Peptides against a protein of PDB entry 1IK9. Designs and how they scored, part 117

Target 1, 211 residues: chain A of PDB entry 1IK9
Amino acid sequence: MERKISRIHLVSEPSITHFLQVSWEKTLESGFVITLTDGHSAWTGTVSESEISQEADDMAMEKGKYVGELRKALLSGAGPADVYTFNFSKESCYFFFEKNLKDVSFRLGSFNLEKVENPAEVIRELICYCLDTIAENQAKNEHLQKENERLLRDWNDVQGRFEKCVSAKEALETDLYKRFILVLNEKKTKIRSLHNKLLNAAQEREKDIKQ
Target 2, 207 residues: chain A of PDB entry 1IK9 as posed
Amino acid sequence: MERKISRIHLVSEPSITHFLQVSWEKTLESGFVITLTDGHSAWTGTVSESEISQEADDMAMEKGKYVGELRKALLSADVYTFNFSKESAYFFFEKNLKDVSFRLGSFNLEKVENPAEVIRELIAYALDTIAENQAKNEHLQKENERLLRDWNDVQGRFEKAVSAKEALETDLYKRFILVLNEKKTKIRSLHNKLLNAAQEREKDIKQ
Target 3, 195 residues: chain B of PDB entry 1IK9 as posed
Amino acid sequence: MERKISRIHLVSEPSITHFLQVSWEKTLESGFVITLTDGHSAWTGTVSESEISQEADDMAMEKGKYVGELRKALLSVYTFNFSKESAYFFFEKNLKDVSFRLGSFNLEKVENPAEVIRELIAYALDTIAENQAKNEHLQKENERLLRDWNDVQGRFEKAVSAKEALETDLYKRFILVLNEKKTKIRSLHNKLLNA

## One batch from the design tools (peptide; made by RFdiffusion4, then SolubleMPNN)

Design b2_p17_4_s1 (from b2_p17_4, 8 letters changed)
Fold by OpenDDE base, seed 2:
Structure b2_p17_4_s1 (fold): chain B 211 residues (1-211), chain C 211 residues (1-211), chain A 17 residues (1-17)
Amino acid sequence: as target 1 above (211 residues)
Amino acid sequence: as target 1 above (211 residues)
Amino acid sequence: MELMRKFRETLPDSLVL
């Protein structure tokens, strides 16, 4: 079961923060339970998949698009743009919400709610869910923080090894060239010595022929 | 101002989850506001720094150690080990809590609370704080997740560069040796050629003398 | 000089990291 709690303001009672809880199984399209509370009283209703389909049809809206609007309205609250307006009558227990566009407002949905006999239990359960969600998110934060610190260490270790590898490559090249020059100079010296011996031998032979 | 909400069970009402809110400024040692609720009624009290000091003295406990125990009791709830027992009388508005050790239980603290006239407002504010805390923790989770994904990419990039550097170092050494051998062999061939010319010149001179 | 030039000139460009 999935749940979302949001804060909303009712047109009838804009000074009193209300809480809208929506609970569903896997998808909002399959139906949901809606609970409204002011922190003293609570009201609950169940919306079926058939009601969602009928409301989409009545609006001439594709079902997936309609469910997308329901999700924005009911799971996000008013949102940062006050795009959704919520209305509730405590007398009729009728809840409805409107989407406000630039030039037109339209009713997105309406639900009959029932007053909960024991609102304190519903409120306690709602607070428990909030505290559980806080604890789970804190544990996830701590885990991600530790993972982040681990990855940063691992990155520093590889970076340091990479820098050492670059330096070692340059040092290797320099060392190999130094060794090569030493051996090459030895061979060049031997070649020069042999050439001088050949020149001397040729000069001696030219002297022996001239007598 | 800092705040913590925990769930507790009262000895008098173990079937009803209660919520204990503690609010303080910077340090718990400087005093705090305690709020208890059952989701219908609420009770509030203020504990001063002087009362905390007096209670530590009465217990013959060092103040920092006592505040450490207060923090565990009041900010963690019972905890996973049921180390703390909470008691409240709705009639006297007297709240007290005990620490249970293996062989001894002792009263850690006691507070006089006052019944809140408008508990719905306190409950709404408490739920708002929970929802704000959830939103803040979710935003932090999303940020840490994106950072974690970034660090993993950066690690993979450096690791791939490191592996390429290692391979390039080995390839460089091999290539330098191959080139060195080519040049060395050229010089060895020239040395051999010059030696053969010297031997031939010596043999010709020996023929010319015998001739 | 010329031998070291030939030795460098024969280095594949990939070794200039």
Scores: peptide ipSAE 0.019, ipTM 0.841, DockQ to the pose 0.004
Fold by OpenDDE base, seed 3:
Structure b2_p17_4_s1 (fold): chain B 211 residues (1-211), chain C 211 residues (1-211), chain A 17 residues (1-17)
Amino acid sequence: as target 1 above (211 residues)
Amino acid sequence: as target 1 above (211 residues)
Amino acid sequence: MELMRKFRETLPDSLVL
């Protein structure tokens, strides 16, 4: 089961933060449970997949678009403050919400809620869920932080190995050239020595012909 | 101001999760505000730095050690379930907690609380704080996730550059050897040619002497 | 072969990756 708790302001009680809890299985389209509380009283209602489909049809809205608007209104908490308005009658237990556009407001949804007999249980469970969510998010943060530290160490290691490889490539080229120059110079010296022997042999032959 | 909310069970009401909120400035040692709620009623008390010091002295405990035990009892929520026990009288508004050791329990602290006139305000503010903390932790998680993704990309880039550098070093060595062998073979051919010219010149001189 | 051997023998151990 997925769950979202949001702060809302009711048109009738704009000074009192209310909490809107929505609970659903996998997708909001499959239906959901809605709970409203002011921290003293609580009201709950169940909305079926068929009711969601019927409201979309009554609005002449495509179901996916309608569910998208429900998701924004009921799950986003504070959208831009003025886009959705929430209304609730404590007498009738009738909850409805509207989307405000520049020149027109329209009702997006309406639910008959039931007053919870023991609101303290609902409030305690809501606080428990918040505390569990905080603990889970803290554990995720600690995990991600440790992973960041690992990734940074691994990056520094490979970066240092890369820099050493670049330097080793340049050093290799320089060393190979130096060594090859030594061997080439040895061969050049042998060539010069053989040329000198040829010149001396030619001079000796020219002396033997002149007698 | 720092704040921690924890779930506790009272000895008198072990089936009802209570919430213990502690609020302090910088350090718990400087004093704190404690709030207890069951989701219907709330009780608040203020503990001064002087009261904390007096309780440490009365216990003959070093202040830092005492504050360390207060921190474990009041801020940790669920320690191992049986280490700390919490007691509260709704009639006297007297709150006390004990540390349980194997063979002995001792009182660690006690507070006179005051019943809050409008508990719904305290409960709403507590839920608001939880929701704000969830939002902050989610934003931190998203930030850390994006940083992990960046660090992983940066690691993959430098790793790929390192592998290319290793391969390029090996290729450079191989190419340099091939090129130097060609030049050395040219010099060896010149040496062989000069030796053959010396042998021919010696054979011609031996013919001229016999001639 | 002999020249490559002499070249390898003259290479410092640091070049044998």
Scores: peptide ipSAE 0.020, ipTM 0.841, DockQ to the pose 0.004; fails the geometry check
Fold by OpenDDE base, seed 1:
Structure b2_p17_4_s1 (fold): chain B 211 residues (1-211), chain C 211 residues (1-211), chain A 17 residues (1-17)
Amino acid sequence: as target 1 above (211 residues)
Amino acid sequence: as target 1 above (211 residues)
Amino acid sequence: MELMRKFRETLPDSLVL
C-alpha cells in the first residue's frame, strides 16, 4: 500500500492546518482511502474505482486526465499556487475540492467521509508513518552520502592515474625520440667516415696512376 | 532550534504508542523542552541546564556521560534492546525513565510535565514538523541521487579516457620502435655497402702495386 | 637486436603504469 500525507487548509477553517492522508494500492485510479484530521478529530472515507470513473464522467473529463488532477490535488495539498481548495463540513462529513484557475473554478471531486470513533489511534498511526518515513529517508540519505564519497574517491583515483598516464606517454615519446636521435647520429657519423675513406682511397689511386 | 521526535511505550500503557518530542538549542546540555503525546492529550515540560546538572549530581554521574545517556534515551526512544523504559503518570504529570541493564535498572531522569490545554495544536505542529522533515529529506535524497549519477558518469568518462591512454601509450611505443628499426636498418645497409666498396678499392690498389 | 634490447632495458619501469 502506498500512502501520502499532505497538509491542507479547509475553506471553513483557514487558520487550522488539516492533514489529508491518501492511501492506495498500485495506482490512485484503483481507488483509495482518504483520511482527514485536525489533530483532534479524524474522518475517513473509501473511494472506489467506480466513484473515480463516475466523477470523471460527470466532469466530462478523460479518466487519465482526471486521475492526474486527483493526484495533484490529493497528494500535494493546495500546491504552491493554491490551485486546489479544500472544503469539508464536519456536520455532513462532506469533503469536496475545487481547482482554481484565473477566471474559472470548478469542483474536481467530492467524497463522503465518516467520523472515526477513536481519532487518537488514527493520529498515532499517522505519526508513526511519518517517523518511519523519516527514518527510511535518513537511512537512504546516509547511504547515498557514503556512495557519493566513495564515487568521488574513485573518480579522484582514476583522474590521478589518467594524468600520470598522459604525462608518462609524453615522457616516453620524448625519451624514445632522444635515444633514437643518438643512435641515428652514430650511424650517420659512421656513414660519413666511410664515405671520406672512399674518397681518399680514390684520390690515392689517381696519384698512383699519374709516375 | 533542534527537534527530535521518537515513539516510546510507557510502562503504564504498553499497548499505546506515545510520541516523545525533545527540542533544544545547540546542545541538549543547555536544557530542552520535552513534549509527550498519545495522539489525544499532550504534556509539555521545560528542563533547564540546572536541572540536568542536578540530576547528574544526584546520580553521581559525570555531566557529559549523563548528557550522553539523556541523548540516547530521549532522542532514540527505547532503542532496539529496550534499554530505556519510560514511565508517565497522567495524574501527577510525572515523567521518569530508567536505564535497564542485565542485572541492574536505575532511574536516569525525571521531569514534571504540564498538560497542554489545546493538544490538537501541539499534535498538528508535530505532524507539520514531520511532513517538513520528510520533504527536506526527500529533496536531499533527490539531490544526492543526481550527484551520484553525475559522479558515476564522470568516473566512467575518466576511466574510459584512462584505458584509451594506456592503449595509446602501448601503441605509440610499438609504432615508434617499428619506425626506428626501419630507419636503422636502412643506415646499417648503407654502412655495409660503403664497407664493401672500401674493401674492393683496397684489393684493386694491391693489384695495381703488384703489377 | 642488441640496440633495441638496450633501448627497452633503459626504459624506466615507471612507464609501465
Scores: peptide ipSAE 0.021, ipTM 0.841, DockQ to the pose 0.004; fails the geometry check
Fold by OpenDDE base, seed 4:
Structure b2_p17_4_s1 (fold): chain B 211 residues (1-211), chain C 211 residues (1-211), chain A 17 residues (1-17)
Amino acid sequence: as target 1 above (211 residues)
Amino acid sequence: as target 1 above (211 residues)
Amino acid sequence: MELMRKFRETLPDSLVL
C-alpha cells in the first residue's frame, strides 16, 4: 500500500491547516482511501476505480489525464500557486476540489466522506506513519552519505594513481631519451674515431707509395 | 530550536501510542519544552536548566551523564529493550519515567505538565513538523542521490583516464625502445663496416710491403 | 634482444610500475 499525507487549506476554514491522507494499492487509478483531519476530527472515504472512471467521463476527460490531475491535487497538497481549491462541509461530509485556471475554475472531483468515530486513532496512526517515514528517510540519508564518502575516497585514490601515472610517463620518456642520447653519443664517438683511423691509414699508405 | 518527536507507551495506557515531543535551544541541558499527546489531548511542560541540575543532584548523578540519560529516554522513544518506562497521570498531569536495569528500576526524571486547552493546534503543528521533516529529508535524499551519481561518473571518468595512461605509458616505452634499437643497430652496422674497412686497409698495406 | 635487456637492466627499479 502506498500512502501520501499533504497539507491543505479548506475554503471554509482557511486559518486551520487540514491534512489529507491518500492511501492506494499500486496505482491511484485502481481506487484509494481518502482521510481528512484537522487534528481533532477525522473523516474517511473510499473512492473506487469505477467512481474515478465516472468522474473522468462526467468531465469528458481521458482517464489517464484525470488520474494525473487527481495525483497533482490530492498528493501534492496546496501547491504554491493555489491551482487547486479544496472544499469540505462538516455537515454533509461532502469533499470537493476545484482546479483554478486563469479564466475558469472547474470541479475536478468530489467525494462523500464519513466522520470517524475515533479520530484519535486515525491521528495517532497518521503520526506513526510520519515518524516511520522520517526514520526510513534518515536511514536512507545515512546510507547515501556513507556511500558518498566511499565514492569520494575511491575517486581520490584513482585520481592520485592517475596523477602518479602521468608523472611516471613523463619521467620515463625523459629518462629513456637521456639514456639513449648517451649511448648514441658513445657510438658517434666510436664512428668518428674509426673514421679518423681510416684517414690516418690512408695518409700513411700514400706516404709509403711516395721514395 | 531543535525538536524531536518520539513514540512512547504509558504504563497506564499501554494500548495507546503516545507521542512525546521535546523542543530545545542548542542543548538539552539548557532546558526544554516537553509535549505529550495521544492524538486527542495534549499536555505541555517546560523544564528549566535548574530543574535538570536539581534532578541530577537529587540522583547523585553527574549532570552530563544525567543529560545523556535524558537524551536516551526522551529523544529515542521506547527503545526495543523497554529500558525506559513512561508514566503519566492525566488527573495530576504528572509525568515521570524510570530506567529499568536487571535488578533495579529507578526514577530518572519527573515533570509537571499542563493540559493544553486547544490540543488540535498542537497536533496540527506536530503533523506539520513531521511533514516538513519528511520534505527536507526527501530533498536531502534526492541531493545525496544526485551527488552519488556525480561521484560515480567522476570515478568512472578518472578510472578510464588512468587505464588509458597506463596503456599509453607501456606503448610509449615499447615505441621508444623500438625506435632506439633501430638507430643503435644502424650505428652498430656503421661501426662494423668501418672496422672491416680498417682490416682490409691493413691487409692491403701488408700485401704492398710483402710485395 | 640483448640491447633491450641491457637497457632494461640499466633502468632504475622505480620505473617498473
Scores: peptide ipSAE 0.019, ipTM 0.841, DockQ to the pose 0.004

Design b2_p17_4_s2 (from b2_p17_4, 7 letters changed)
Fold by OpenDDE base, seed 3:
Structure b2_p17_4_s2 (fold): chain B 211 residues (1-211), chain C 211 residues (1-211), chain A 17 residues (1-17)
Amino acid sequence: as target 1 above (211 residues)
Amino acid sequence: as target 1 above (211 residues)
Amino acid sequence: SELMKKLRETLPDSRVL
């Protein structure tokens, strides 16, 4: 079960923040329970999948688009754009909401609600849900923060190992060159010495021919 | 200003979850406002820094230790250990809480509360604070999640660069050795050739002497 | 390679050996 609580303003009571709770299974399309409260009274209604389908048909709107509008109206609260207007009569228990466009306002949906006999229980449950959600979100935040700190440490460790690897590669190249130059110079000295011995042997033979 | 809302159970009404709101400036020691609600009625009181100091003195407890106990009692809610017991009389508006130890229960503190004239306003404000806290915590969670994903990508990038650096170091060593072996073998062949020329020159000189 | 270049520069002309 999913649940969302939003602040709304009623056209009839613009000075009083109301709370709109919507609860549903997996998707809002499958139906939902709506609860309205002012912190003293509460009203609840159930909206079926068939009612959602019927309202979409009555609006001549594609169902997925209609459910998308329901989601924006009922789950977002009064976003700063005043695009959705909420109306409720405490007398008739009739709740309806409108979408306001530049040139047209139209009813998006309506529900018959029932006044809750024990509003304090509904309000307590709503506050409990808020407190549970706060606790869950705090625990998640603490977990994510610890994970961020771990990932940052691990990044710094591998970065430092990478820099050491780069430096060690350069040092290896330099050391290998130095060692090989020494060995090559030794071989070169031996070659020079052997050439000098050949030259001396040739000069001695020229002396022996000249008696 | 800091605020904490907790669920508590009253000894007088163990079947009804109550909500204890505490609000304070920086530290609970500087004083706080306490609000109790059952979702229908609300009661509020103010506790001054002087009252906290007096209660610590009356308990013969060091102030920092006393404030530490206040924080556990008032801000943690009824943790699973039932270490703190809450009592409230709706008639006297007297709120008190006890710490239960194995062999002794003692009063930790007490407050005179006043019944709020408009409990619905207090309840609405409490729900608003919960919803704001949920929104802030959700935004923080989304930020931390994105940061975690960034840090993980950055870690994978530097790890891959490190592995390439290790492999490139090994390849460098192998390539350098192969190249140097070729050059050394060339010089070694030249040395052998020069030795053979010296040996032939010595053999020719021995023939010329016998001749 | 930079290696063989540095080696050629440090190994004076193999023609004289």
Scores: peptide ipSAE 0.020, ipTM 0.831, DockQ to the pose 0.003
Fold by OpenDDE base, seed 2:
Order: sequence, then C-alpha cells, then structure tokens
Structure b2_p17_4_s2 (fold): chain B 211 residues (1-211), chain C 211 residues (1-211), chain A 17 residues (1-17)
Amino acid sequence: as target 1 above (211 residues)
Amino acid sequence: as target 1 above (211 residues)
Amino acid sequence: SELMKKLRETLPDSRVL
C-alpha cells in the first residue's frame, strides 16, 4: 500500500489546517481511500476504479490525464501556486476540489466521505506513518551521505593516482632521453675516433709511398 | 528551536500509541517543553534548566550524564530494547519515566503536565512539523542522490583518464625503446664497419712491408 | 613530439629518425 499525506486548507475553514491522506495500491487509477482530518475529527471515503473511470468520462477527459490531475491535487499538497481549492461540508460529508486556471475554475473531483467514529485512532495511525516515513528518510539520508563520502574518497584516490601517472609519464620521457643522449654521444665519439684513425693511416701510407 | 517527536506506550494505556514531543533551544540542558498526545487529548509541560539541574543533583548523577539519559529516553523513542518505561496519570497530569536495567528499574525523571484546552491545534501543529520534516528530508535525499550520481560520473571520468594515462605511459616506453634500438643499431653497424676498414688497412700495410 | 624534435636535433645523421 502506498500513502501520501498532504496539508490542505478548506474554503469553509481557511484558518484550520486540514490533512488529506490518500492511500492506494500500486496506482491511483485502481482506486484509493481518502481520509480528511482537522486533528480532532476525521472523515474517510473509498473511491473505486469505476468511479475514477466514470468521473473521467463525465469530464470528457482521457483517464490517464484525469488520474494525473488527481495525483497533482490529492498527493502533491496545495503547491505554491494554489492551483487547487478544497471544499468540505461537515454536515453532508461531501468533499470536492477544484482546479483553478487563469480564466476558469472547474470541479476536478468529488467524494462522499463518512465521519470516522474513532478519529483518534486515524490520527494516531497518521502520525505513526509520518514518524515511520521520517525514520526511513533519515536512514536513506545517512546511507547516501556515507556513500557520498566514499565516492569522494575514491575520486580523490584515483585523481591522485592520475596526477602521479601524468608526472611519471613526463619523468619517464625525460629520463629516457637523458640516458639515450649519453649513449648516442658515446657512439658518435667512437665513430669520430675511428674515422680519425682511418685518415691518419691513409696519410701515413701516402708518406711511405713518397722514398 | 529543535524538536523531536517519538512514539511511546504508556504503562497505563499500553494499547494506545502516544506521541511524546520534546522541544528545546540548542541543548536539552537549557530546558525544554514536553508535550504528550494520544491523538485526541494533549498535555504540555515546561522543564527548566534549574529543574534539570535539581533532578540530576537529587539522583546524585553528573548533569551531562543525566541530560544524556534524558536525550535517550525522550528523543530516541522507545528503542527496540524497551529500556525506558513511560507512565502518565490523566487525573494528576503527572508524567514519569523509568530506566529499566537488568536488575533494577529507577525513575529517570518526572514532569507535571497540564491538559491542553485545544488539543486539535497541538495535533495539527505536530502533523505539520512531521510533514515539513518529511519534505526537508526528501529534498535532502534528492540532493544527495544527484550528488552521488555526479560523484560517480566524475569518478568514471578520472578512472578512464587514469587507465588511458597508464596505457599511454607503457606505449610511450615501448615506442621510445623501439626507436632508440634502431638508432643504436645503426651506430653499432657504423662502428663495426670502421673497425673492419682499420683492420684491412693494417693487413695491407703489413703485406707491403713483407713485399 | 618534442621528443622526436630533440632526437632529430641530437641525431641529424640518422636515417631512422
């Protein structure tokens, strides 16, 4: 079961923060349970897949688009743009919400709720879910933080090895040249010495022919 | 202001999950506000720094150790070891908690609470704090996840550059040696050729003398 | 490469560079 709790303000009670819980299996499209509370009373209703399909048809809206609008209204909270308004009558237990566009507001959905006999149990369970979600998110944060610290260490290690490899490549090139130049200069000196010996031997032979 | 909400079970009402909120400034030692709720009623009390100091003295406990025990009892929730038991009388509004050790349980602290006149407001504010904490933790999780993905990319980039640097170093060494060997072999061949010319010239001169 | 330049400068008589 998936669940989302959002804070909403009812048009009828704008000074009292209400909490809207939606609970569903896998997808919102397969139906959901909606719960409204003011922290004292609670109201619950069930919305079936058939009701969602019927509401989409009545709106002449494609079902996936309609469910996408339900998800924004009911699961995202009153986003910073007040795009959704919520209405509830405690007398009729009728809940409805509207999407506010620039030039038109329209009813996006409506639900008949029932007053919960034991609202304290619903409120306790809602607070439990919030605390469990906080604990899960804290554990995830601690894990991600440790993984970030690990990845940063691993990056620093590879970076330091890379810098050493670059420097070692440059040093290798320089050392190989120095050594090679020394050996080449030795061979060049030996060639020059042998050439001079050949020239001297030829000059001596030319002197011996001239007696 | 810092705040922690924990789930507790009262010895008097073990079937009903209660919520213990502690609110403080900077440190628990400077005093705190304690709130208990069952999701229907709420009770609040204030504990001063002087009361904390007096309770530590009455227990003959070092203040920092005592505050450390308060933090474990009141902020950590009933940990999996049931090390702390909570007691509350709705009639007297007297709250106390005990630390359970193997061979002894002792009262760790006690507080006089007052019944809140508007418990729904306290409960709504508590749920708001939970939802705000969930939103903060979700934003932190998303940030840490993006940072992990960045660090992993950066690591892969440096690792790939490092591997290329290693291969380029080995290839450089191999190429340099191949080129050097070719040049050295040319010089060695020239030295051998010049030496043979010197030997031949010496042998011809020795023939001319015997002639 | 700066190498091949230094080698050519040091070994102008080499047919192999």
Scores: peptide ipSAE 0.021, ipTM 0.832, DockQ to the pose 0.004; fails the geometry check
Fold by OpenDDE base, seed 1:
Structure b2_p17_4_s2 (fold): chain B 211 residues (1-211), chain C 211 residues (1-211), chain A 17 residues (1-17)
Amino acid sequence: as target 1 above (211 residues)
Amino acid sequence: as target 1 above (211 residues)
Amino acid sequence: SELMKKLRETLPDSRVL
């Protein structure tokens, strides 16, 4: 089961934050349980897959698009742009919500809720879920932070090895060239010396022929 | 202001999860506000720095050690070992908690609470804080996850550059040696050829002298 | 250096200068 709790403002009670819990299995399209609370009273309703399909049909909206709007409305709360307006009558237990566009507001969905006999149990369970979610997210955060610090150390270590490898490559090339030039110059000097000895021997032979 | 909410079990109502909120400025030692709720009623009390000091003195405990025990009791909830037992009388509004050791239980602290007139407001604010904390922790987790993915990519990139640099260093050394051997062998062959020409010239001169 | 050792080993008859 998946759950999302959102804060909402009801048109009838704009000064009192309400909490909208939606609980579902795998996909919101398969139906959901909606719970509304003001921190004193609670109201719950079950919305079936058939009711979701009927609301989509009544709106002449494609079901996937309708479920996409339900997800935005019910799981995101009142978005920062008041795109969704929530209405609830405590007398009729009728919950409905509208999508507000520039020139048109339209009802996106409506649900009959039932007043919970023991609202404190629902509120306690809701707070328990919030505390569990906080604890899980804190543990994930601490894990990700430790891993981030590990990855940063590992990156610095390999970067430092890479820079040392670049410098060692340049130093190796320079040392090899210096050594090679020395050995080549020695061989060139020996070749020049042998050539001079050959020239001298030829000049001496030409002197011996001329007595 | 810092805040921590914990679930606790009261000895008087072990089947009903209670929520213990503690709010403080910078350090628990400077005093705190304690709020207890069962999801229907709420009770609040202010604990001053002087009361914390008095409780430490009455226990003959060093203040820093006492505050350390308060932090464990009030901020960690009922730890998995039931090391802290919480008691509350709804009639007297007296809250006290004990530390359970193997052979000795002792009262760690006691506070007079007052029943909140509008518990729904306290409960709504508590749920709001939980939802805000969830949203903040989710945003931090998403950020840390994206950064971990970045750091992992950056690590793989520099590791791949490092391995290429190692291989390029070995290839450079091998290529330079091969080229050097070729040039040195050419120079050695030229030296040998010049030596043979010198030997032949000397032998011809020795023939001309015998002639 | 190991490099000078490898240069000497790969350049065998350096004596017939």
Scores: peptide ipSAE 0.021, ipTM 0.832, DockQ to the pose 0.004
Fold by OpenDDE base, seed 4:
Structure b2_p17_4_s2 (fold): chain B 211 residues (1-211), chain C 211 residues (1-211), chain A 17 residues (1-17)
Amino acid sequence: as target 1 above (211 residues)
Amino acid sequence: as target 1 above (211 residues)
Amino acid sequence: SELMKKLRETLPDSRVL
């Protein structure tokens, strides 16, 4: 079961933060349970897939688009300010919500809720879920933090090896050129020496012919 | 202000999850506000630094050790099963908790609470805090996840550059050696040619003398 | 060639990085 708790403000009680819990299986389109509380009283209703389909049809809205609006209204909590208005009558247990556009407001949905006989149990379970979610998110956060620290170490290690490789490449090139120049200079000196010996031998032969 | 909410079970009401909120400034040692709720009623008490010091003294416990036990009892929620037992009287508003060791149980602390006149407000604020903490932890988790993905990309990029650097170093060494061998072989060939010219010149001179 | 052997022997082996 998926669950989302959001804070909402009712048009009738704008000074009192209400909490809207929505619980569903896999997809909101398959139906959901809605729970409303003010921290003292609680109200619950079940919305079936057929009711969601009927509301979409009554609105002349495509079901996937309608469910997309339900998700924004019921699961986001504080959507963009004033885009969704929530209404609830404690007397009739009638919950409805409107989408406010610039030039047009329209009812997005309406649900009959029932007053919960034991609101304290619903409130306790809601707080338990919040605490469980906090603990799970904290554990995930600690895991991600440790993983970040690992990845940063691994990055630094490879970066340091890369920098050493660059420096070693430049050093290798420089050393190879220096060694090559030395050997080439020796060979050039030997070639010059052999040319001088050939010139001297030719000059000596020219002297021997001239007696 | 720091805050921690935990679930506890009272010895008097073991079937009802209670919630213990502790609020403090910087350190628990400087005093704290304790709030207890069952989701219907709430009770609050303020514990001063002087009361914490007095309880530590009455226990003949070093204050830092005592505060360390308070943190484990009051902030961990579900500590190890049965290590801390919580007691509360709704009639006397007296809250006390015990540390259970294998052979000895002792009272760790006791606080007079007061019944909150508007428990719904306290419960709503507690739920708001839980929802805020969930939102903050979710945002932090999303940030850490994005950072992990960044660090992994950066690691892969450096790793790929490192591998290219290694391969380029080996290729450079091989290329330089090939070029050096070619030039050295040319110089060796020139030296051999010059030696052969010297030998031929010497043989011709020896023929000219014998003739 | 002996020179290439000497050049290799006197170069740090690239395998150690």
Scores: peptide ipSAE 0.018, ipTM 0.829, DockQ to the pose 0.004

